# Peptides against a protein of PDB entry 6D0Y: the designs that were tried, part 148

Target 1, 225 residues: chain A of PDB entry 6D0Y
Amino acid sequence: ETEDHLESLICKVGEKSACSLESNLEGLAGVLEADLPNYKSKILRLLCTVARLLPEKLTIYTTLVGLLNARNYNFGGEFVEAMIRQLKESLKANNYNEAVYLVRFLSDLVNCHVIAAPSMVAMFENFVSVTQEEDVPQVRRDWYVYAFLSSLPWVGKELYEKKDAEMDRIFANTESYLKRRQKTHVPMLQVWTADKPHPQEEYLDCLWAQIQKLKKDRWQERHIL

## One batch from the design tools (peptide; made by RFdiffusion4, then SolubleMPNN)

Design b2_p23_5_s2 (from b2_p23_5, 12 letters changed)
Fold by OpenDDE base, seed 5:
Structure b2_p23_5_s2 (fold): chain B 225 residues (1-225), chain A 23 residues (1-23)
Amino acid sequence: as target 1 above (225 residues)
Amino acid sequence: SSKEKEEELKKKLEELQKKLEEL
């Protein structure tokens, strides 16, 4: 395969086809695996790009990466490292929209068996630790809490099944921060399209309440959306 | 890919896609 052909295949996956999506993903995984020796860097860059720019295809590309990782190649680790680098770059550039989708993408990679649950817990611990930073804008602290909470619909079930004690500690720290922060209704991304925050409630407080309800409902979103 | 693997993948994609549409 050529680089241009690989780009076309990756970008068009999930579009209408005579074959099932599952079959197309398996086929594409096979093609990409075969081309890794020659085009690894390009494939990594392409997958990172579609991960951050095509949120509507998040599940397609996380599954694709999961399939690649399952084919006994050390690709998953390199991909995750690239995604983490991209996340750091997005944060430095104040591209919060890109950053949150990257966090959600990484979260779903836990479900695809690419990222271990303890690693994701460690990432969220790092995020919530930002709330303890002094002399930083509250918008920074709020965003990291938002990024954590808004990712839990994707991975909360898995993390609580494997790391319940650690997750409870993160939740306690988050709750403590939410109680002591100033409430200014900073504009943030919508978490759910069907259930928007109450106009009289602060956005993060509303999100916190929704996540608490989700947790209570065993992480089944159909009960809150 | 085995049929079983394809069915597992299908179920996972449907579940995750539903989450994405709701968020």
Scores: peptide ipSAE 0.022, ipTM 0.419, DockQ to the pose 0.034
Fold by OpenDDE base, seed 1:
Structure b2_p23_5_s2 (fold): chain B 225 residues (1-225), chain A 23 residues (1-23)
Amino acid sequence: as target 1 above (225 residues)
Amino acid sequence: SSKEKEEELKKKLEELQKKLEEL
């Protein structure tokens, strides 16, 4: 394989094919494994790039990384390290949209057996701990809670199966924060009827309610969040 | 300060990275 050919294969995976997506991913993982001795750095960079820039293919690339990790565990570790570095850079640059997406990507890597459940729990503990920090704006605290809650559809089931006590603690801390935080209701968030305005539920409270329902439903998704 | 807290968070993420490397 040439370097340019590898880029094409990685970028085009998941496109319409006569073969199943599973077969294409297994085939690509085999090609990438075989080329690691010659193109390790390039393959690592390409996977990080597509993981970051193609959010519509999140599950495709997490699955691909999972398959590759099963073949080469060391490479899987290096990929995770690169993604964590990218997350830190996104946070440093105040790129919150990229950062939350990266958290979701890492969350789904737990399902692909690339990241251990305890490590993801530790990440979420770190996020929720920001709510207890002094001299941090509420908007910043809210973002970390949002990043945690909005990632649970991808990993909540796995984390509760393996770390239920720790997750319950995180949930209790989150609930406590949501009760004591200032809520903002602006006219633009109100649905106006002929008789009276109806305030829309605040976005974090709404998300919390959805996650609580998901948890009660044993993490079986009925609606796309 | 907010800046100090941001730095502390970055350190926590670095610690997490180390834990991932050890697994």
Scores: peptide ipSAE 0.024, ipTM 0.557, DockQ to the pose 0.015
Fold by OpenDDE base, seed 2:
Structure b2_p23_5_s2 (fold): chain B 225 residues (1-225), chain A 23 residues (1-23)
Amino acid sequence: as target 1 above (225 residues)
Amino acid sequence: SSKEKEEELKKKLEELQKKLEEL
């Protein structure tokens, strides 16, 4: 009964309510904290589940975890460990879509003071280092670059503020890889107009350009679609 | 849009982050 209630509360957080999101998150954090002595494992599993399955609520749940971590630092650590395990499992299972999302989630946990910036930098260094691996498929290299770049909207600001030199190195390595990698073009992905077709831009090059712009804009999105 | 929603959530997160920093 209580477990079901907790599940409901966790799943519904961020939905329309009379209270602010902040208030709801603080309230939920308080409830969860109070129940940790009895339901720590369940709460941990629930949070991992919603973090994985509800990508639209990424910032909500990272914030929630941040609040819980502030109240109980051990819990935050255990949660991160669980998420990292899930990431590893996802990668092992070749579930790259889930994996990249988990990386983004972990990235945002840096903003919530759950993960230290140096730790995230180290993770990204490891990711980009895959580009230097010999005799591996390019798709593997590309994915890790993608995982890195696609996570920067959530953490780039924080990482550059605290670890600019290291980040610049990662960027340089990324750029170097992007210049030397084999590019693929798919004609069916070309945009057609009435008068002329638009050439397809390679997806990593496109992402790179977007991230470069974001970096230039101090990690603030100017145009929101 | 999804991006608009994300931005709103990010703004809220920033406020929460400030609060967390004060703890």
Scores: peptide ipSAE 0.023, ipTM 0.449, DockQ to the pose 0.025; fails the geometry check
Fold by OpenDDE base, seed 4:
Parts: C-alpha cells; sequence; structure tokens
Structure b2_p23_5_s2 (fold): chain B 225 residues (1-225), chain A 23 residues (1-23)
C-alpha cells in the first residue's frame, strides 16, 4: 500500500494543483526522503520508470532527483547508475529512441546538480571516442554523435561554461567525423523550432548545423523538448 | 554480428559507467 502510494505520488507530480510545482516537488522530495530508508530501491525503480516512460515530464523528474540528491547525497549517484543500466538495456533492446532520451535525461541532471559537468564531459568524450573505432559500425558511431549533439540543448551551456576547452575538442572531433563519414539522404532533424527553416540535409549534418547555431546563440533556445 | 555490435556498445557503456564512478 505504501509502495502504491509512492508510485501514485511520483506519477502525479506536475499535475494541476493548488500549489506551485516547486512546492509540490519539494514536498514529494521530502516524502521520498523519509521513505528512502525503507524503500530506496523501490523509489529508485519508480523514478527510473517514470523518467523513461514519461518524457514529457523530463524536467520535473530531473528536478525531483536533484532535490532528492540534495537531501540524500548518494541518491543521485545511485539513480544515475540505475539510469545507465537502463540505457544499456535500451540499447540491448534496440530502443535507440529511449536510449537517446535517457542520455538527454542524464544531461539535464547536470543542470540539476546530480551529475557533475566534468562527468558529463567525460561521458560525451566516451561517446565521441566511438567514432574513432573501426570495429564499430557507422550506424552506431552516428548514434553516439546523435546522442551527444541532441543532448546539448539540455547541457551545452553548462558544459561550455565549465569545460569549454574540452568541449571544443569534442566538437572538433565530431566535426572531423562528420566530414569523413559516409552520408545518406535522410530527412532533416528538427530538434527545436528555429525562426528560419533549415534546408533538408543529412540528419547529422543538419543537427550539427543546428547545434552550431545554438552554440553561437550562447545556448539560448526557445524550446527544449 | 548484431550481437557482437551490441556487446561492444555494452562494453563502452560499462567503461562510461566506470568513468562516471571515478569522477
Amino acid sequence: as target 1 above (225 residues)
Amino acid sequence: SSKEKEEELKKKLEELQKKLEEL
């Protein structure tokens, strides 16, 4: 019954309420914190589940995790570990959309002070390093680049503020890869709404151009999915 | 094979996880 109650609370957070979202999140974080001694594993599982299944509430749950991490310093790490496991499972299941979403989720956790910027940079370095491996198919190399680039709307600002040199290196490596990879005719990716329409290009080239523009605009965008 | 590719990616993610734990 208690577990069901927790599930309900976690699932319903962000719904219409007489209270502010922040107040509700703080309240929920308090409830969850109090129950961590008894239900940590369940709470972790629940949060991973809702994070995965409710992409529309990404920022709500990243914020919630951030609040919990602030209350319980180790919780964020455990959650991240669980999310990484889920990422592995998603990849094993060939659920690339879920996988990239999880990377975005992790990226936003940097903004919520759950993941340190250097750690995320290291993650992206690892992603882009896949492009240097010959034994990895291009589709996988492309996916890692996509996962990296498509996550930058959530974390690019923070990473460039703290690790600009490292990020520039990652960008250089990415650019180098994009220049040398085989290109296919694929629909344009629209990650976010831009004032000017982009011409139809190869999806990674298009995304690259969009990210470069975002970077030029100091990571200010109107809409983050 | 597809399985080999997945295993390779799994290894990369494991390395990533280790890296995150070290930082």
Scores: peptide ipSAE 0.024, ipTM 0.548, DockQ to the pose 0.015; fails the geometry check

Design b2_p23_5_s3 (from b2_p23_5, 11 letters changed)
Fold by OpenDDE base, seed 1:
Structure b2_p23_5_s3 (fold): chain B 225 residues (1-225), chain A 23 residues (1-23)
Amino acid sequence: as target 1 above (225 residues)
Amino acid sequence: SSEEERKERIEKLKELEEKLNSL
């Protein structure tokens, strides 16, 4: 009976309520903490499941995990370990959509003080290092760069505040890779005017330009990427 | 008692669920 209620609350948090979202999240974190002695495995599994299957609630669940981590640091660590295992499994299964989402989720956990900035920097260093590996298809190298760049809207400000030198190195390596990679221009991506075709900018170059602008704007978002 | 604590937790969960279901 208690398990059913926990599942219901975890799934419903962030939905329309007469109470504030913050109040509901604090209340839920308190309830989950109190029931960890009896339902730790169940709660861990539920949080991992909703984190993966409900991407529209990313910030809700990262905030919830942040609140729970503040109450029980060990459980927060176990949750992160479970999410990292899931990321590795997604990569092994070539589930790139789930994998990139998990990277964004982990990125936002840095803002919630669940993951340390140096750990996230190390992860991004590992991603960008793939661009230097031999016998790796460009599509695979491009994906790691995409995963890195597309996660920066969630964590770039925090990482540059704490690890600016390391981040600059990662950016330099990324820029170098983008300059030397083969660009693909497909006719279907061209915008046709009355008199001339205009080729659309390649997606990684476009993303790079957006991130460079975001960085110049001190990571203050003006547009949704 | 453990039984009283269980009842209290269930009641707290119900209250929170009601808040989440409220408009």
Scores: peptide ipSAE 0.019, ipTM 0.531, DockQ to the pose 0.846
Fold by OpenDDE base, seed 5:
Structure b2_p23_5_s3 (fold): chain B 225 residues (1-225), chain A 23 residues (1-23)
Amino acid sequence: as target 1 above (225 residues)
Amino acid sequence: SSEEERKERIEKLKELEEKLNSL
């Protein structure tokens, strides 16, 4: 069945092949575009699934979505809408592990010309605004700061190039929160480990220091894991 | 014609699967 073949191709893309990754991605994008009239919903679901379950292939799938968006702009819009709905559902269900991967995926979609920089800035403004809510648990406020900071290695350069004033405001609000929050260790999924945290610092303080260093280095990172 | 187009799409998918499975 065609549906089974599509699932197989989407899951296997980026693995070892006799062909280049670029060639395989272009080929897959072409096939997926051609099959949208018949399998749009299935393709949407599959791409959303790999976005949240396969973080090691994040850049592969964001690139694939970027190629699809270039071929079919309407599908790209529908995909982003579906991802945003899923993010909202994950947040309502307190599924933080799923939500953080969705935020990172959406962040890298800015680099793939699927999401506009102002839209991503607005999302991060909404995240950091949660730190101003008094009727929410500390762990929830900390998670939104974590989600914002841990996504910046993927999109910080682009956002500062286009929206530097707005980003500076978000950074100021984040710094203010980090200074006044209760400092208790909360286990978080560590998805960015380019620099080792200082053993005497709290996790979010370490992450903040790492992001400040990355910003100082003009968002140049040798390896993003 | 519709059946022929479906057959062509299936063959294209098989070719791509072969590329992904080969080293």
Scores: peptide ipSAE 0.039, ipTM 0.617, DockQ to the pose 0.856
Fold by OpenDDE base, seed 4:
Formats: sequence, structure tokens, C-alpha cells
Structure b2_p23_5_s3 (fold): chain B 225 residues (1-225), chain A 23 residues (1-23)
Amino acid sequence: as target 1 above (225 residues)
Amino acid sequence: SSEEERKERIEKLKELEEKLNSL
């Protein structure tokens, strides 16, 4: 069945092939576009599903969506809307792991020209604004900061290029929050290679330091461990 | 090449994602 075939294609994209990944993605985008008139809902659901269930293929599917968005802007919008809905659902369900992944996915969609930079900035503003809410548990506030900071490797460059002032404000608010929050002792997450060893720090402080360094390096990643 | 750059980006992002998700 055509639907089964589409599912297979979507799931298998990015796997070993005689063709380049880009060629396969372009080809798949073309196939999906051609079938949108008949299978839009199915394709949308499939893409949302694989996007959520196959985090190892994040950039593959963001790229695919980007290509598809270029072909069908409305579909791209619908996809984003679906992902945003899923994010909201995850947040409501306190599924932080899924939610943060979705934020990263959406962040990379900015690079794929699916989501506008200002929209992502607004999202991050909303996230960081949660830190100002006293009735929200710190774990929740921390998560929003984490979601923001941990997504910057995907989108920080783009956002600072287009919305530097707004981003600086978000950073300032984040820094302020990090200074005043209660800290716990957690293992350090070493994401980037640094010239100097980082001492063990609270995970958000560590992440903050790493992101600040990344920012200082103009969002050019030297090495990811 | 642009393709190579893209591949490198994909790999870096995947690695980063894996690390961040392991937190």
C-alpha cells in the first residue's frame, strides 16, 4: 500500500544508501510532496511520529521537513503546529525528556528555514519568563532554562545574528535566575572540549558556562566530545 | 563541499543531541 510505502521511506531515510543523504532527502521530499494531495494527514502524522520517536535522526527529519516546507509551505506550517501541540502536551504531562527534545527539534527547524527566528526567540522568552513565576517549582523553572540553553547549540547562532538584543535580554534573565536559584550537586555534563578542565558544577551552571563559551566563540563548535 | 559541511553538521548535532539527552 502507498501508505505503507511512505512509512517505510520516511522511516528508512538516512540509512545506508548508495546515494547521498541529501539526494535521498530531496527525493523523499519530492515523493511526499507528490502524495500530499492524497495523504497529507498520514504524512503529517508519520513525520511527527518519526520526529518524536527517532531522536537519532533529528537533523535528518528537520532537513526533510525543511525541504518539504520549501515545496509546500502550508504543510511545513502544519507540521510545526503539530509539533508545538505535542510540545504542549508533553509539558502538560511533565514529560520533560520528550519536551526538551521537541524544543531542540524546533530549534533546528529554524536552521532549516521552517521556523522564523523571531518565533523561536519568543518561545525562549516564554521559557525564561517561567523563571519569574514564584508558584512554579524550581525543577520546572530549571527545566525551562535547560531547554533553552540546551537548544542553543542548534539555533544560537541564527538567533544572535537576527535578534541579538532580545537574546541578550534572555541571557541576562537566565544569568540572573541561575545566580539566585537553589543549587544542587550533580555531575558535570561535558559537551564541548574546553581548553581548561571544568570543575564539577551544578548541571545548569555547567551548561551555562559551556553555552557562554560557545557564544564567545561565535557559536562555532570546536569539538563535541 | 557543502555536502561535507552538512554531513559534519549532522554528525555533530547528533552527537550533541545524544549527550544532551543523556543528562
Scores: peptide ipSAE 0.017, ipTM 0.508, DockQ to the pose 0.024; fails the geometry check
Fold by OpenDDE base, seed 2:
Structure b2_p23_5_s3 (fold): chain B 225 residues (1-225), chain A 23 residues (1-23)
Amino acid sequence: as target 1 above (225 residues)
Amino acid sequence: SSEEERKERIEKLKELEEKLNSL
């Protein structure tokens, strides 16, 4: 019964209510913290599930995790570890759409003070380093670049503020790869949006141009087209 | 102030997500 209640609260957070979203998130964080001693594993699984299945609520759940992490640092760490495991599993299963959402989620956790900027930079370095591996299919190399670039709207500002030199190197490597790659149709570079019944193809060159513009505009959200 | 900042962040990020979905 309590587990069902927790599930309901987690799934419904951010929906219409008489209270502000901030108030609801604080309240839920308090409830979850209080129940961690008994239901930690369940709460972890639930949060991971909503993170990957409800991309429209990404900022809601990253904020929730941020609030929870502030209350219980150990839980925050365990949550991140669980999300990383889920990311690896998604990649193994070739579920690239889920994987990219997980990367975006992790990216926004940097803004929520759950993940350190250097750790996220290291992840992106690892992603872009795949482009240098000759025995890896281009389609997979392309996805890692896509995952990196498509996450920057959430975290690019923070990463450049703290790790500008490293980010510049990653960008240079990315640009180099984009110039030398074969520009063929890549079916896996698709974005599933909640508002469309069909995946939308997103090509790396288009995304690169958008990110370059965003970077030029100092990562201001209003400049994203 | 902290709550206001957080609220503002959430709204900005939601707007960002909406814009990204339009790409």
Scores: peptide ipSAE 0.016, ipTM 0.494, DockQ to the pose 0.026

Design b2_p23_5_s4 (from b2_p23_5, 16 letters changed)
Fold by OpenDDE base, seed 4:
Structure b2_p23_5_s4 (fold): chain B 225 residues (1-225), chain A 23 residues (1-23)
Amino acid sequence: as target 1 above (225 residues)
Amino acid sequence: SSSERQKQLIEQLEQLEQKLSEL
């Protein structure tokens, strides 16, 4: 495969085809695996780029990476490293919208067996630990709580199945922070479609309530937005 | 300081990255 052809294949995956999405992804994973000896760096860069720039295809690319990781474990690791580097860069640049998306992407990689549940728990522990920082703007603390909570629709089920005690601790710390933080009226945040309407309230409190309900419902969501 | 806290978090993420690379 040529570099241009690889780019085309990666960018167009998930488009309408005579074959199933799963079949197309498996096929593409095979093609990419075969080309890794010659084009690893290019493929890595392409996957990182489309992962960042095409959020509408999040689950497509996490699945693709999952399939590729199953074929080449080392490449999967390198991809995760690249995404973490990008997350760090986004945080350094105060690009919090990209950063939270990257956290969600990484979260879904847990479902794709690319990232181990304990590693994601550790990341979330780091995020929630920011709530304990002194002499920082509350918006910083709030963002990391938001990044954590807003990622749970993608990974909460898996994490609670494997690390329930650790997750409960993170939840307790989060709840404690939410109780003591300064609150202002902001638009309601909806991450997924719920059968019951939510009252308009402070966005983190609202999100917390939604996540608590999701947890109660055994992490069964109808639609993730 | 806020800057120092940010640096500490980045360091923690780097440690996580390193841990992930070892898996």
Scores: peptide ipSAE 0.026, ipTM 0.588, DockQ to the pose 0.015
Fold by OpenDDE base, seed 3:
Structure b2_p23_5_s4 (fold): chain B 225 residues (1-225), chain A 23 residues (1-23)
Amino acid sequence: as target 1 above (225 residues)
Amino acid sequence: SSSERQKQLIEQLEQLEQKLSEL
């Protein structure tokens, strides 16, 4: 395989095929594994790029990385390291939209057995600990809570199965913060729906309520939040 | 191990975030 051909294969995975998606991903993982001796750096860069730039294929690429990690454990580790570095760079650059997406991507990698559950719990503990910082803008505290909560649809089930006590602590800290934080009064556009007007909740309060319901429903969701 | 590397990276992230909060 040439470098250009590898790019094409990686970018086009998940497109319509006569074979199942899983079969195609397994095949691609085999191709990539075979080419690692010659193109490791290129493959690493390509996977990081598509992971960042193609959010619609999040589960495709997390699955691919999971399959590749099972074949080459060291490469899987290098990929995670690269993604964490990218997360740090996004935070430094104040690119919060990219950063939150990367957290979601990393969260789904737990389901693919690329990232260990304890490591993800530690990351979320770190995020929620920001709420305890003094003399920092509330927007900073809010963002880390948002990043945590908005990632739970992808990893909450796995984390509660393996680290329920630690997760409960994080939830308690989050709840405590949400109760004490200042809420901005934003004039809300009332969408006249035929249904009884629900009081418009602040976005973090709304997200919290959704996550609490998801947790109550044992992380079985009808739709991705 | 990869798990150890992941833990180290999380710790590095924490340290970085702490530094950023102090700026």
Scores: peptide ipSAE 0.031, ipTM 0.640, DockQ to the pose 0.015
Fold by OpenDDE base, seed 2:
Order: C-alpha cells, then structure tokens, then sequence
Structure b2_p23_5_s4 (fold): chain B 225 residues (1-225), chain A 23 residues (1-23)
C-alpha cells in the first residue's frame, strides 16, 4: 500500500494543486527521502520509469531528482547511474527516440546540480566523436549529432559558462561534419496554402541553424525547437 | 566493425557512469 502511495505521489506531481509546484516538489522530496531506507529500490525504479515515460514532465522530475540529490547524494548518484544504464540499453536496442530523450533528461540534470558540467561535456565529446568513425552508416553519425544539438536547449548555457573552450571545439567539429556529410534536400509542403512545394532545409542543417541562433541569443529560448 | 564501435561507445558510457558515481 505504501508503495502504491509512492507511485501515486510521483506520478501526480505537477498536477493542479492548492500549493505551488515548488512546494509540492519539496514536500515530495521529503517524503521520498523518509522512505528511502525501506523503499529505495522501488523509488529508484519509479523515478526512472516516470522520467522515461512522461517526457512532458521532464523539468518536474529533474527538479525533483535535484531536490532529492541535495538530501541524499548517494541516491542521486544511483539515479544517474540507472539512467545511464538505461541510455546504454536504449542504444543497444537501437531505440534512438528513447535515447535522445534520456540525453536531454541528463542534460537538464546538469542544471539541477545532479550532473557536473564536465561530465556532460565529456558525454557530448563522445557523441560528436562518432562523426569521425569510418565505415559506419551516416545515420549513426547524424543521430549522435542530433542528440547533442537537440539537448543544448537544456544545457547549452551552463556548459558554455563553465566549459566554453571545450564546447567551441565540439561545435567546430560538428560544423565541420555538417559541411561534409551527404545532404538530402526535401521539398516542404505548406499545409495552409495551395502553393507549390518549396525547398526545405535539411533537418540537421536546420537544427544547427536554430542552435546557432539560440547561442547568439545567449541561450534564451524564444521558440520551440 | 560497426559492432565493435558500438561496443566501444558503450564502454565509454560505462566509464562516464563510473566517473559520475565518484563525484
């Protein structure tokens, strides 16, 4: 019954309440901390599950983990380890949609002081290094670039503040790859008009342009990427 | 091989996992 209660609390956090979200998260962190001695494994599994399955609550759960990490550092570490394991499993299974989301989740954990900036930089260095691999499908190289770029809205500011030189190197390598990769030009269809299709920028080039703009705007997001 | 490269990346992630646990 207590386990079911914990599941309910974790799943429902961020829903409409008489209290502020911050207050609710702090309260939940306290409840979870108190129950860790008896239900650590269950809580860990629950948090990993909701982190994976409820992407709309990404910032809620990263914040929750951040609060919990502040209370119990060891648990925070175990959570990160579990998420990294899940990322590895997703990659092994070629579940790239889950994998990219997990990278984004981990990225936001940097903002929540759960993951150190240098560790995230190292991860991104590893990702972008895939572009240098020979005799691999371009789709593999493209995915890791995508995973990197698509995560920057969540962590780019923090990483550039702390590791600007390393980030610039990663960006340079990314740009170099994007210039030399094979590109597919796809016509864009306008849904609202009867106009003829017009050229659409290749998706990675488009994403790159968006990230460059975001960087120029000092990582202040003005539109959904 | 591609499989070997994938394995290498996973190993790198494992190394990162270990590093994170030691922070």
Amino acid sequence: as target 1 above (225 residues)
Amino acid sequence: SSSERQKQLIEQLEQLEQKLSEL
Scores: peptide ipSAE 0.028, ipTM 0.597, DockQ to the pose 0.015
Fold by OpenDDE base, seed 1:
Structure b2_p23_5_s4 (fold): chain B 225 residues (1-225), chain A 23 residues (1-23)
Amino acid sequence: as target 1 above (225 residues)
Amino acid sequence: SSSERQKQLIEQLEQLEQKLSEL
């Protein structure tokens, strides 16, 4: 297959077809595996690109990578490494929106058996450990807490099933930090209705409350995020 | 409401991201 053809296949996966999405993904994984000897670097770059630029297809591409990883474990590892490099680059470039999205993508890769649960727990431990850094802006500490909490809808269930004690420790550390941090409130964020005014809540406190509710609901999402 | 909280969260995150970019 040509590079252009591979690009087309990867970009169009998940579109309407006579076949099921699962069958299409399995078929594509087979095609990509067969072409790895000739187009490994191209395929790797393409997958990284679509993973970053097509957030609406997050679960499609995590599933695809999961299927491909099952066929070629080494390639799966290289893909994860590439995504981690991209995360680091995004952070260095102050592209925090991309960075948090990449954390969510990596989180969902745990569900696809590409990243081990203990590895993701370790990553989140590292994130929350930033709250213990001294002589750094609070905004840095806040971002890593946000990146952790905002990723839990994608992986919290799996991590608590496998690493409940470690997750409880991370939660305790997070809660402790949230209690001691300086809260930031902006009056314009207040929402008022005629019958029921909604008081402003600090964004991390709000997110924490949502995640606590999600945890209480056994990680069954409704319309939280 | 959940919708109102989500709106507040998004707005505050945008402000946070702006602050982060200034570091």
Scores: peptide ipSAE 0.021, ipTM 0.553, DockQ to the pose 0.012

